# Peptides against a protein of PDB entry 6O8C, part 164

Target 1, 262 residues: chain A of PDB entry 6O8C
Amino acid sequence: VGLRYEKISLPKIHPRYDLDGDASMAKAVTGVVCYACRTASTLLLYQELMRKGVRWLVELVKDDYNETVHKKTEVVITLDFCIRNIEKTVKVYEKLMKVNLEAAELGEISDIHTKLLRLSSSQGTIESSLQDISSRLSPGGLLADTWAHQEGTHPRDRNVEKLQVLLNCITEIYYQFKKDKAERRLAYNEEQIHKFDKQKLYYHATKAMSHFSEECVRKYEAFKDKSEEWMRKMLHLRKQLLSLTNQCFDIEEEVSKYQDYT

## One batch from the design tools (peptide; made by RFdiffusion4, then SolubleMPNN)

Design b2_p24_4_s4 (from b2_p24_4, 9 letters changed)
Fold by OpenDDE base, seed 1:
Structure b2_p24_4_s4 (fold): chain B 262 residues (1-262), chain A 24 residues (1-24)
Amino acid sequence: as target 1 above (262 residues)
Amino acid sequence: EEEEKKWEKEFEEFIEKVEKEFAE
């Protein structure tokens, strides 16, 4: 996953005054910066979509967590009820045993009681695991989504708009250079203006590319990397929750085998 | 809108891929 874009660079700007060359160079620069603008917009869009996805996944995982907790609670109630009933039965049979009756039955029920207590202990482990997961999902936890707001670029940064302003300046110079080229030869004053504009073009282009690289691409890459890492962790957590749920089901099934004795 | 749909698809595909990796 991730946006693929072509690596772009500014053409070489020659210091020599050349109307044809300067026009061609200006055209190329315009194209590059134009591409940067479009790319910046696309990168921003990707990030915004990913942020939506992150929020969605957080809610999904929270739902999974709640379901698991609910199932765990259900099993605990059932198990506790079963244990209490078995304990009552054990007490009854112990009294009978004092009268030398029902020795075999007491042994069987006692074994069941022991097994149920083991299952109860397993529930404690599940509870601990759920608490760990909860802590990871909590604000400030390891799987918090605060990074989604901190990393990358945002609409409020107005990167596309800033680049567009620079592009407009560059484009204006480009069109002037086209005119200059058409004149074939410029008067002294116009030549000086051309040279000055060439410097401006260079300045704007450099600024645009720096902004694109540092404020758009770099931040995007950081966001992308962070998002992928976070996403994998979240999916792993979902798997853990599923595992815990399955454990609860297994315990419930085992308890059901002993319900005939309760 | 088309670009948005494209990236949404990419996101979904990524999720599926990761899920598959963890299922192994």
Scores: peptide ipSAE 0.022, ipTM 0.571, DockQ to the pose 0.011
Fold by OpenDDE base, seed 5:
Parts: structure tokens; sequence; C-alpha cells
Structure b2_p24_4_s4 (fold): chain B 262 residues (1-262), chain A 24 residues (1-24)
């Protein structure tokens, strides 16, 4: 998952004055830095899209959580009502048993009461799980999305623009070197300018590659890794919520079997 | 725009992949 890009490096820059070699080198450098600019732009776009996705997923999971809480609450109310009714029935039958009436029925109702109490205990476990999930989703929790704003590169960093400026400088020198090559031989003053421009080219190229590696690629990789980890955890959380919802449905179904006694 | 659509697709595919992994 994530953008696949090739590791790029600058070609070897020879210190020797060579019009043909310098033109070829400058062309290669231009190509590399151009690739860096395009790649940086694509990496930034990916991160911005992922940030949108993160926000979307957070809202989705919050909705799932609220639905699960709602369902749990509904089941708790129903279950508590059923328990209260069964307890009343148990008391009635206990009184009847004192006169040797309906002893078998009392046993059945008591068993139902025991089962309902077990179901009530399971609701406690569900509640604890929901509380844990809530804590994880809360601000400062383990699944907070604060990392999405902190990690990676942002448009405000202007990395693409900075690289483009350097690319423009490099391209200008390349075009000059192409002209120099066409002249085959330069006068002394022009030769000195060429040598100086070659040093500038090296400076700009090195700066571009350092910026690309340290401020674009490195930060992107950190963002990518963090996003993948976070996404996995969030999807797992959704699965947990679904499981809890299903447990609530199961309890509700079981309680419905005893509604005839309420 | 084309690049945006491409990465949107990649994002959706990633989600689907992860969901599938957890469904198994």
Amino acid sequence: as target 1 above (262 residues)
Amino acid sequence: EEEEKKWEKEFEEFIEKVEKEFAE
C-alpha cells in the first residue's frame, strides 16, 4: 500500500571541464530533480487524500459506536424489565408452593430467572468493552487522529514549490551548457563562467536532493507507516463494535423467548 | 484530477483489503 517510487540519486559530477560531459551531466541532473518534483507532488496529494479518508473513517466509527451504545441501552432496558417481571412471578409462585400448588412451574420460572441474570452479567462485559472503545476514540486516546495533522508533509510546507525553484535554476544552467556544447570551444571568460555555473548546478542539485529526501520522502514514509497502522486498528475496532452489536442482538433474541412469562 | 482519482481508488482498495483480512 502506498505510492511506489524509485530511489533516485544524482549522477556523478566530474570536476573536469568538458563541454560535452557537462551538458550530459546537466541534462541528467535536470531529469532527476524533475522526477523529485513530480514525486513530491504526488506524495503530498496522497497524504492529503489519506487525511480526508482518516476524517471520514473517524466519523464512520463514531456512528458505529453510537449505534452500538443505543442497541445496548435498548437491550438493557428490555432485560431489566423482564427480570423485574420474572421476579414478581417467582414471588407469586413461592406463595403458591406453600399450599402445594404449581411446584413444577416454579422450578421453570426460577431457571428462567437464573438465565436472565446471566444475560445481565454479560451486559456488564459489553458495557466495559464499550467504555474501553470510547476511551480509545476520545481525544488523547490511542486511536486519536492527531497524528494525521502532525506526521507527513503539508501544503503549507511548500516543498514542491521549493523544489521547483531549484529545478528552474538547474534547468537554466542546463540550457546554457547545451549552448556551450554547441560552440565547441569557449573563450577564457566564458569558460570561467561555465565552471562557476557548474558549481552552482552542483549546489542546487544537492540542495534539491537533500530537501527531497529529508523533507518529502522521509516524512511521507513516516506518515504512510502511521496511517497503515492506524487504519488497521480502526478497522479492527469496527469489527469489535459489530461483534458487540451482535451480542446485543443475541441477548435480545434470548430474552424474547421469555416474554410470555412477563 | 486523474492522479486524485487514482489515489482515491488505491485508498478504497486498501480499505477493502484490510476489511477482507479481518473478515477471514
Scores: peptide ipSAE 0.021, ipTM 0.563, DockQ to the pose 0.011
Fold by OpenDDE base, seed 2:
Structure b2_p24_4_s4 (fold): chain B 262 residues (1-262), chain A 24 residues (1-24)
Amino acid sequence: as target 1 above (262 residues)
Amino acid sequence: EEEEKKWEKEFEEFIEKVEKEFAE
């Protein structure tokens, strides 16, 4: 997943003064830098959309977390209530045992009590897991989305605009070289200007390609890699939350079997 | 706008792919 872009390179710029060759070279350079501008724009758009997606996923996972916490709390309340009732029943039967020999029934109730306590202990592990998840989702946590604001390229960087300025300069020179070509030969002063413009074209083109590679492509790739890693972790977290929720349901189901004794 | 929609779709496809990988 990600934007597919072609590796682009500048054509060879020959030092030789050649009106036809220079026009052709300038055309090719213009094309390459134009592609870089468009690509940079698309890369930026991708990153901005991904940032929106990141924010969306964070909210989604927070909702999942809250739902899981809610379910866990519900089960804890139910379980605690059941335990308290069973404990009361145990006390009653202990008294009755001395009078009416209710030993068998007391044993059964005591076993239920033991099972409920085990279920209660499992809730502790769920709580610990939820706390861990909360810490990871918290600001500064391992799953914080701060990287999305730091990594990659941003509109404020003005990369596309900077490239466009360079492209404009290059395009202007290209158009002049087309005119020069049409003249077939230039006067001495015009020839010197042509040579100077060729140097400018080289300068602008090199600057554009360096900027594109180092400030656009490289940063984009870093952002992409980071986003994919983060996304996988977040989706895994969602699965963990679902698992915890299911564990709560399982406990609730088991507790329901003992409610007749309360 | 068309490009935006295209990338949004790609993002969704990415999410689905990752979800599928973890479902296995």
Scores: peptide ipSAE 0.023, ipTM 0.577, DockQ to the pose 0.011; fails the geometry check
Fold by OpenDDE base, seed 4:
Structure b2_p24_4_s4 (fold): chain B 262 residues (1-262), chain A 24 residues (1-24)
Amino acid sequence: as target 1 above (262 residues)
Amino acid sequence: EEEEKKWEKEFEEFIEKVEKEFAE
């Protein structure tokens, strides 16, 4: 999961004044920093998309939660109704037993009542589980998505723009070095300028690479790791919700078997 | 002229220093 990018490094910079070598070096540096800019942009885009995805997943899980709660509520109503009816029946049979009615029938109804009460207890467990899930999804809960707004890189950081500025400076020097190369030989003053520009190039390149590594790549990787962890937890939660839903259906099915007695 | 020569020398020394740093 995540975007694949190649680790980039600056080419070796030779200290010796060499118009051909310096032009070639400058070209390579330009390429590397250009790649960094593009990569930083792509990494930023990925994170922004992931943030949207996170929000989407939160809403999806909330919908699942609400559906489960709804189903649970329906089952509770049905179960309670069935219990009340069975209790009425038990009372009737108890009265009839005083008139020599078979104890076996009362026993069967009592057993059904006991089973229904067990189902009701199970429903209570489901309720508790749902409450736990709700707490985890609540603001400040363990599955809050606040991290998505904090971790990683953001457009407001202007990392891509900062890198682009450095790239522009580097590119300018590169173009000058191409011109210098074409001259084959520089006058003393121009040679000194060339040497100075070479230092500037190195400075800008180093700054660009450091910025890319520390402010773009590292933060991206942290964001990626956290997003993967969070996503796994959310998917697990979703499975738990599904399990609870299935339990509700199971209870409903069991209750339906006893409706013939009411 | 004297000031120019001084600046040239200082600049050359600076360049040489940086070049040595690049070689390392």
Scores: peptide ipSAE 0.016, ipTM 0.408, DockQ to the pose 0.108

Design b2_p24_5_s1 (from b2_p24_5, 10 letters changed)
Fold by OpenDDE base, seed 2:
Structure b2_p24_5_s1 (fold): chain B 262 residues (1-262), chain A 24 residues (1-24)
Amino acid sequence: as target 1 above (262 residues)
Amino acid sequence: EEERRRELEEEMEELEEKMKELTE
């Protein structure tokens, strides 16, 4: 779940010279662009925090992977040892049967051997799964975190600062329009300046809104979508690792039942 | 009117350049 923000739009700017209307319009524009600045800052912060979280999660999953590999290796060693011991026992009993000793024990040992071999075959599947996970986590893999550095907005883009500059210009014009309103009537030259400033205000406001929409919001949404998709895949991978770990424990437990025969 | 438009355009270009300089 990403940050919630409201869609904002500029108020209608009328071309007619109206001191009261222009002051009101300028106030509204100032408010909208101010909101854009604050929102852009929040969106940037969110993305930076998410990038940290992504890096943390990658390391966590890598640790889980290494633990699983370690456990798998331990089980393989134990299983191989048991298999070798059982095979030796089978050979001894086969020799003894030539001298009319009990066939029942040989049958039981042979069955154990078969079961151990089945367990050993499952290790191949676990190994293949681990290799797949490793490939996905590797640089250039499907679960690489390179997207986190590429997508979205970054502090180096200076989007908040750019918006702040525009906001400052807009705010200055707004304050002047408040003064103009208080004067009720302007001299010809002052009126011309007011009209010119109104055009500037429009320019700055439009630029701010375009920048906010295209460089802040749009890129944020793209980042959010990528992050959600990636996160789902990572969580699924972690569940797979847990499953593999549990399989290793299950095998270990089953092997322990046969240790009395080895 | 055309002269005023030209003046405005020039000023907007200058402001854009200043903004770039301040934010880079």
Scores: peptide ipSAE 0.022, ipTM 0.509, DockQ to the pose 0.051
Fold by OpenDDE base, seed 5:
Structure b2_p24_5_s1 (fold): chain B 262 residues (1-262), chain A 24 residues (1-24)
Amino acid sequence: as target 1 above (262 residues)
Amino acid sequence: EEERRRELEEEMEELEEKMKELTE
């Protein structure tokens, strides 16, 4: 679940002027920030795909809900019809018994009536459960997908582009340091430029790492955690809907056994 | 050294402005 990434840190930057060391350090920094750029891009892509998945799942669950509601309504209508018919039959047989006519089936019909009433009570529980699910799926409900638009990183943030700009600056300095290393010794002015570029490198690298950590990784982790929690709840809700659907089918099957009496 | 530090800060500010423009 989620993307695995390695925690990255900048290499130690020594303040001492050293052409070989500075070139090596710059190479390492370039590698780290390059990894950050690629990782940020991957994390963004993952989040965008997940947002699409979330929207899809919401629609799927809404469809499941509507189907369950439809099935429940069908069963309620059928059940109510059966109850009314059985009640009419009970009244007829009760009248027959009062005039001492044969009504051997009265006991059986009364038992069926009792069973149907119990099934009707169960429908009330199903209705309550469906209402709860509806409230959870509704805007502002506990399973609303508003978090998917708020949490995490977005293309509009331009985080990858910002990191790429910093990477370009760092890479340029690295290439210069590679050239400086090849010279073995720099004149005083070139040495001063090298030292200045080293400070720039440090600044760009630090800014890149801070941006990556605070604006990319942290927000991604928050998105990931929220998505996992939400997904778990949605899966549970789907199971609940399935259970309710099955209960409706069970009731329908039971009612069908008594249709011969209606 | 102080003058060079000031120049570096100005360059960094310019970079920040460019980055901001990319976000707009």
Scores: peptide ipSAE 0.023, ipTM 0.525, DockQ to the pose 0.047
Fold by OpenDDE base, seed 1:
Structure b2_p24_5_s1 (fold): chain B 262 residues (1-262), chain A 24 residues (1-24)
Amino acid sequence: as target 1 above (262 residues)
Amino acid sequence: EEERRRELEEEMEELEEKMKELTE
């Protein structure tokens, strides 16, 4: 999962003055830094899209949570109503037992009452689980999305623009080196300028590559790793919510079996 | 060579400042 990019490195820069070699080297450097610019842009775009996805998923999971809470509440109301009705019935039969000795029927109703109370107790566990999930989704919780804003690269970092500035400088030198190559031989002063420009090229290139590696790639990888981890946890949480919902349905179904006695 | 290196370093520093100004 994530964007695939090729590892890039600068060509070896030889200190030797060689017009043909220097032009070729400059061309290669230009290509590498150009790739870095494009890659940085792509990596940035990926992260921005992922941030949108993260926000979307948070909203989705919150909706799932609210739905589960709603279902749980519904079941609690139904169950409580059923329990109250059974309790009334038990009282009636207790009175009748004193008069008509209907012990068998009272026993059956009492058993139902006991079962319903057990179901009611399970609601406490569901509630606790929901509270745990809520805490994890809350600000500062384990599943907070604050990392998405903190990790990775952002448009405000202007990494692509910074790399582009360096690329422009490198490209300018490359074009000059092409001209120098075409001259086949440079005058002394021009040769000195060429050598100086080669040094500039080196500095620009190394700066570009360092910036790309440290400020773009590394931060992207950190973002990617964090996003994958967070995503797995969120998906697991959704499964937990589904499980809780199913438990509520199971309880509701069982309660429905006893509604005829109420 | 040392003088040229120093000049280059100064130019690089100027470029860095210019780059910051252009990209902020």
Scores: peptide ipSAE 0.023, ipTM 0.517, DockQ to the pose 0.048
Fold by OpenDDE base, seed 3:
Structure b2_p24_5_s1 (fold): chain B 262 residues (1-262), chain A 24 residues (1-24)
Amino acid sequence: as target 1 above (262 residues)
Amino acid sequence: EEERRRELEEEMEELEEKMKELTE
């Protein structure tokens, strides 16, 4: 989900001295650079909002992780307790094994014991998965949010302000050209100043567009791409956590069926 | 022409300095 902006380019600047043409050109340039300033500001805002969102999501996922770990721990304790009790029962029945009915009961209890041990083995897999998730969420992990602070543009870069300064210079020249146009004819000295200002205008405009494209747009696009990739991975991780949680609940439910024998 | 070029260069330098100040 990125901001859509239009690609802008500077109008062609003709070298010929023409008061009407130069005023029109200057107006167009002013418009283009003004749009660049506004766009740069919007792109910056988007990135700042996304950074906040990233931080929020990281905390949310960490909370989910902790909850899953706690649930897993609870299930492990319950399961271990159940296994120990069943083992005690098995020992008692083995000592009493003289009657056929007792043998049948022992068989049933032994089967339960085997099932519980299988459930316990599944917990090992869950533990490994949780460890993997933890490693990915760690500061040096694959899902670290350090990129959010490094990529893109930042308020400290002062890109918008730099563009605004250039825009101000351009606008000033535009207003002068508008006045020149109104005069219809300029004296020789004034004409030379006009020509000089036209060169300045071109310089400022070119600098503005270069700065916009290289420092604002390009960096924004890089940030956007990384953010989208990271977000997809984080969402997938949340789904994994949910799956692990559900597995814990399933194990707990199954263990509860055997609690009557403990 | 050379004088005009020099004047332009000076103005550009001033602009660059202003831009630098904004980044501080």
Scores: peptide ipSAE 0.024, ipTM 0.526, DockQ to the pose 0.047; fails the geometry check

Design b2_p24_5_s2 (from b2_p24_5, 12 letters changed)
Fold by OpenDDE base, seed 3:
Structure b2_p24_5_s2 (fold): chain B 262 residues (1-262), chain A 24 residues (1-24)
Amino acid sequence: as target 1 above (262 residues)
Amino acid sequence: EEEERRRQEREMEELEREMEEKTA
């Protein structure tokens, strides 16, 4: 389940010098950028957890594959053995038939032989399916997990830290604006500093929001979409493996019925 | 007024540089 976050936007910044308005604006900006920092951290955590989950699922599916291959191999050996034994029996009865003995039994054994050969032919289809699955799971295959390492945001990108630095700068200006508001009137030089700091605040805020949108949110959404698609494919593949396993069991059960004739 | 604007622009550029150094 993907994380839900609210769309955030910066408040309008008025160019007019107003100590009360500027303090209020700075407070609002601080709040928005603070939310962006927290959200970015949460989005990063989600992606890291998903990467772990992806690796785990890959190993699980590989285990399922190996189990299916093993079962298939056992069934093939059993079938081949049964077929060889039935073929020997058929040859014996064919010799006896020349002496007009047991024609009905020969017919039954011949039918069994034909059924076993059909079962053996189905193994070729199972083998082809397993090979397809193997190719998809292989390095560079269609279900490779390389995307999980490439897509999205990573701790090494330091996006949260970058946003935090900007937040710190904004917060500092906000606290100064609170002090300025408390003074009610600034001297000319202090007023000029205030105006300059307001421009700085706007710059930092804009930079933070752009970084959040482009480097955090956008990349997260791309990662999320790819992860969902990949996950669906992997789950489908696992179902295919289960189906193949069941087919092997069905064949084994059918062969067991004919073992008394061998 | 124009000199003051130029001063503010220079101070902004310095701030940008400091921010880049802290975020690198």
Scores: peptide ipSAE 0.024, ipTM 0.580, DockQ to the pose 0.066
Fold by OpenDDE base, seed 4:
Structure b2_p24_5_s2 (fold): chain B 262 residues (1-262), chain A 24 residues (1-24)
Amino acid sequence: as target 1 above (262 residues)
Amino acid sequence: EEEERRRQEREMEELEREMEEKTA
């Protein structure tokens, strides 16, 4: 999970005045910073899509939770009703036994009662699990999605635009160096301009790479790591909800077997 | 040479300022 990008580095910038070398260097720098711009844009897009996915998943899990709670409540009501009916039946049979009626039926009903009570005891565990899930999904809980808005890069940071400005400056210098190379020899004034532009290019390139590394890549990696951890926890929670739902269905099915005795 | 160096330094400082303003 996550975007793969290549590690980029600036080419070596030689201090020596060399029109051919400087043009080649400027071309390479332009390529590197261009890649940084594109990569930053892609990383931003990925994070924005992930944020949408996170929000969607949170709502989905909340819906799953509510459905599970509803099912649990239904089963509890049904189970409690069944228990009460069986208890009434047990009392009737106990009274009848005092009058010399069949003990075998009472034994069976008592066994059913015991089984139902065991099922009822399991509801406490389900309830506790649901409460835990609710706490995790609640605002400020362990599965809160606040990190998705705090971590990573955002459009408002304008990182791509900032890099693009630097790229534009670098590209202009590169095109000039390409022209300078074609002239083979520059007059003194043009040579001084070239040397100065080389310093500017270095400055812009260094600034671009620093910004890319610190404000784009590092923040993206932090976002990616948090997203992976959060996603793992959310998937686990969904599995827990599914398990709880299945337990409710299992209890309901078992209770249905005893409804004929009530 | 020293005057040219000082000129270049001033121009670089100006460029830095301009870049800070554009990236702020």
Scores: peptide ipSAE 0.024, ipTM 0.576, DockQ to the pose 0.071
Fold by OpenDDE base, seed 2:
Order: sequence, then C-alpha cells, then structure tokens
Structure b2_p24_5_s2 (fold): chain B 262 residues (1-262), chain A 24 residues (1-24)
Amino acid sequence: as target 1 above (262 residues)
Amino acid sequence: EEEERRRQEREMEELEREMEEKTA
C-alpha cells in the first residue's frame, strides 16, 4: 500500500495590490509549498525503501529456486537408482519364468516399474517449470528488477532540494509582505518592489507546484503501480516454487515405498 | 507602461536563469 498524500493547490492570487491580502496569500502559498517539500521527501524515502525491499526479495526468491533445484536433483538421483534396481529385478524374474517360477511376483514388479516411469515423466515437467522460472528471474527476464532503478524519483534528481530553494524564496517574500502589512502604507518605490515580489512569488509557487506534480507525484505513482504489479508476479512465482518443492517431496515419499522391494 | 512591462519581463527572465543555475 503506497503513501497517502493530499492533493494540494495554490490559493488564488489576485492581481490587485492589497497589503493585507498579499500577506495572507503569501502565507498560504508558503504553507502549500512547505507541504510539497515534506511530501516529496517522504515519497522519495518510500521509493528508496521499496528498492531495498525489491533487491531483498529477488535474493530470497533466488535462494528458494536454488533449494528447489537441489531437492529436485536429489529426487532424480533416488528415482533413477530405484528404476535401475527394479529393471535388474525384472530381468532376473524373466529368466526365472523360463523355469516356471513366481509369475505373480513378476506382475507386481512390472507394475512398480510402470509407476516409477510415470514419476520419472513428472520430473520432466518439474524441470521445464524450473527452467521457465530461471528464465523469468534472469537479468533480461520478465521479473527483472531493472524497472526499480529506472522508474520513480531518485536522490540524484535533487527534487527535494529544488523545492526547498523555491520555498526559501517564497518564505523570504512572505516575511517581507508581513513587514509591508505592518507599515500599512508603502512609499512609491516600496510599492513597486512589492508588486514585483508578488510576481516573483507567483512564478516560484507555480514552478514549485509544477515540479512537485510532474517530477515527484507522477513519477512516484508510476513507480508504485509497477512495484505492485511486479510484487504480485514475484509472490506468484514463489508459490510456484513451493508447489514444485512439494511435488518433489511427494515423489520422494512414493519412491521410498518401493525401495523395500529393491 | 509598456517599457516598464518589458523591464519586468527581462528581470523575470534573469530570475529564471538564476533559479535554473541554483537548481541544476
């Protein structure tokens, strides 16, 4: 579940020169951009933590894969050994049948041989499934984590720092407008400076909001969506590995029942 | 008035360049 953030918007900026209104507007703008800075920082932190989690999960699933491959190999060796022993026994009994000995036992052994061959065929399916999983986990595979390095926002983008610079400029203008309000009336030159600073404030605020929306929020949402999709696929793959492991244990248990006849 | 507007536009462009340099 991604971080919740509130949609923020700038207050309406009136073109009219009004010391009280301009101070109030500047205060509101400062608050909005301050929230954007904090939110951008939080969104960045979340993405960095998620990237760490993605890397950890990849390694965990690779370990699960290796364990499954190991178990599969063990079962194949055991099964092949059992098949070879049964085949030797069948040959001995076939020779004995030429001398009219023990037809009933040959039938049972042949049935066991058929069952073991069926188990061996299931190993081929397990192998193909493991190969598919390996291909998906490979660097060029469908479950590669390359997206985690490409999508979203990164510390190197310096989005928080850029927003902080804009916030500082806005805050300075706000403090000046607070002083201007306290003076109640400005001289002509000071009034012109105030009007110019109001335009600067608008410019900085618009730039901050655009940057926040396009470079922080939008990229975060894209990262979040991709991470959720990837995570679902990885969890499904892990369940598949567990299923394959269980199939190997089931085969091992079944083979153990026939080892007493070999 | 038009000259003052042009002056303000130039000052805004300078501010934009300064901000780009500080944010890169």
Scores: peptide ipSAE 0.023, ipTM 0.558, DockQ to the pose 0.064
Fold by OpenDDE base, seed 5:
Structure b2_p24_5_s2 (fold): chain B 262 residues (1-262), chain A 24 residues (1-24)
Amino acid sequence: as target 1 above (262 residues)
Amino acid sequence: EEEERRRQEREMEELEREMEEKTA
């Protein structure tokens, strides 16, 4: 789960003035920072897509919850109606039994009443479970999506643009070092400029790698870890809602068997 | 050599400021 990327490191920068070595080093640095820029862009895109997915899933689960609550309410109404009707029937048969009539039928109806009361008790457990789910989905609940807006990297951070600026500076120095290499020998002033540009390249490269590591990779990994955990919990919640819905259907089916006695 | 090092450090600080302005 998540995007796989390779850990990148800067090549060793040798302090010695060497036109061939410096050109090769600058080329390698350009490649590494270019990879960092592309990777940062990909990681950002992934996170933005995941945020959209998270919002979509939250709404889907809320809909599932509302449907389950509706079904539960329907079953409770039906069950309560059935219980009231059976209780009326029991009272009638109890009166008839006093005159020694229909005693066997009273036993059957009483058994049905007992079964319905058990089903009613199970509704209390379903209600408690739905309340727990509601609390978890509520703002500030354990399954709130606030983390998706806080964690990770965002377009407003301008991380890719910052890395691109550094890459442009590095690339410019690389092209100069390629020219310097072609000259094979520099005059004293040009040599001093080359040495200074090498320090600039090092500065830009280290800044780029630090920014990539701390502001892109680290934040992405934190987002990824939280997203994976949250996703597992949300999928489990959906399964729980499905189970509760099925329990409501099972109760409704059982109640339907006794409607002929009402 | 030490004066040249200090000069390079100042130039790096100026470059850092310029880069911060361009990346802001």
Scores: peptide ipSAE 0.024, ipTM 0.563, DockQ to the pose 0.061

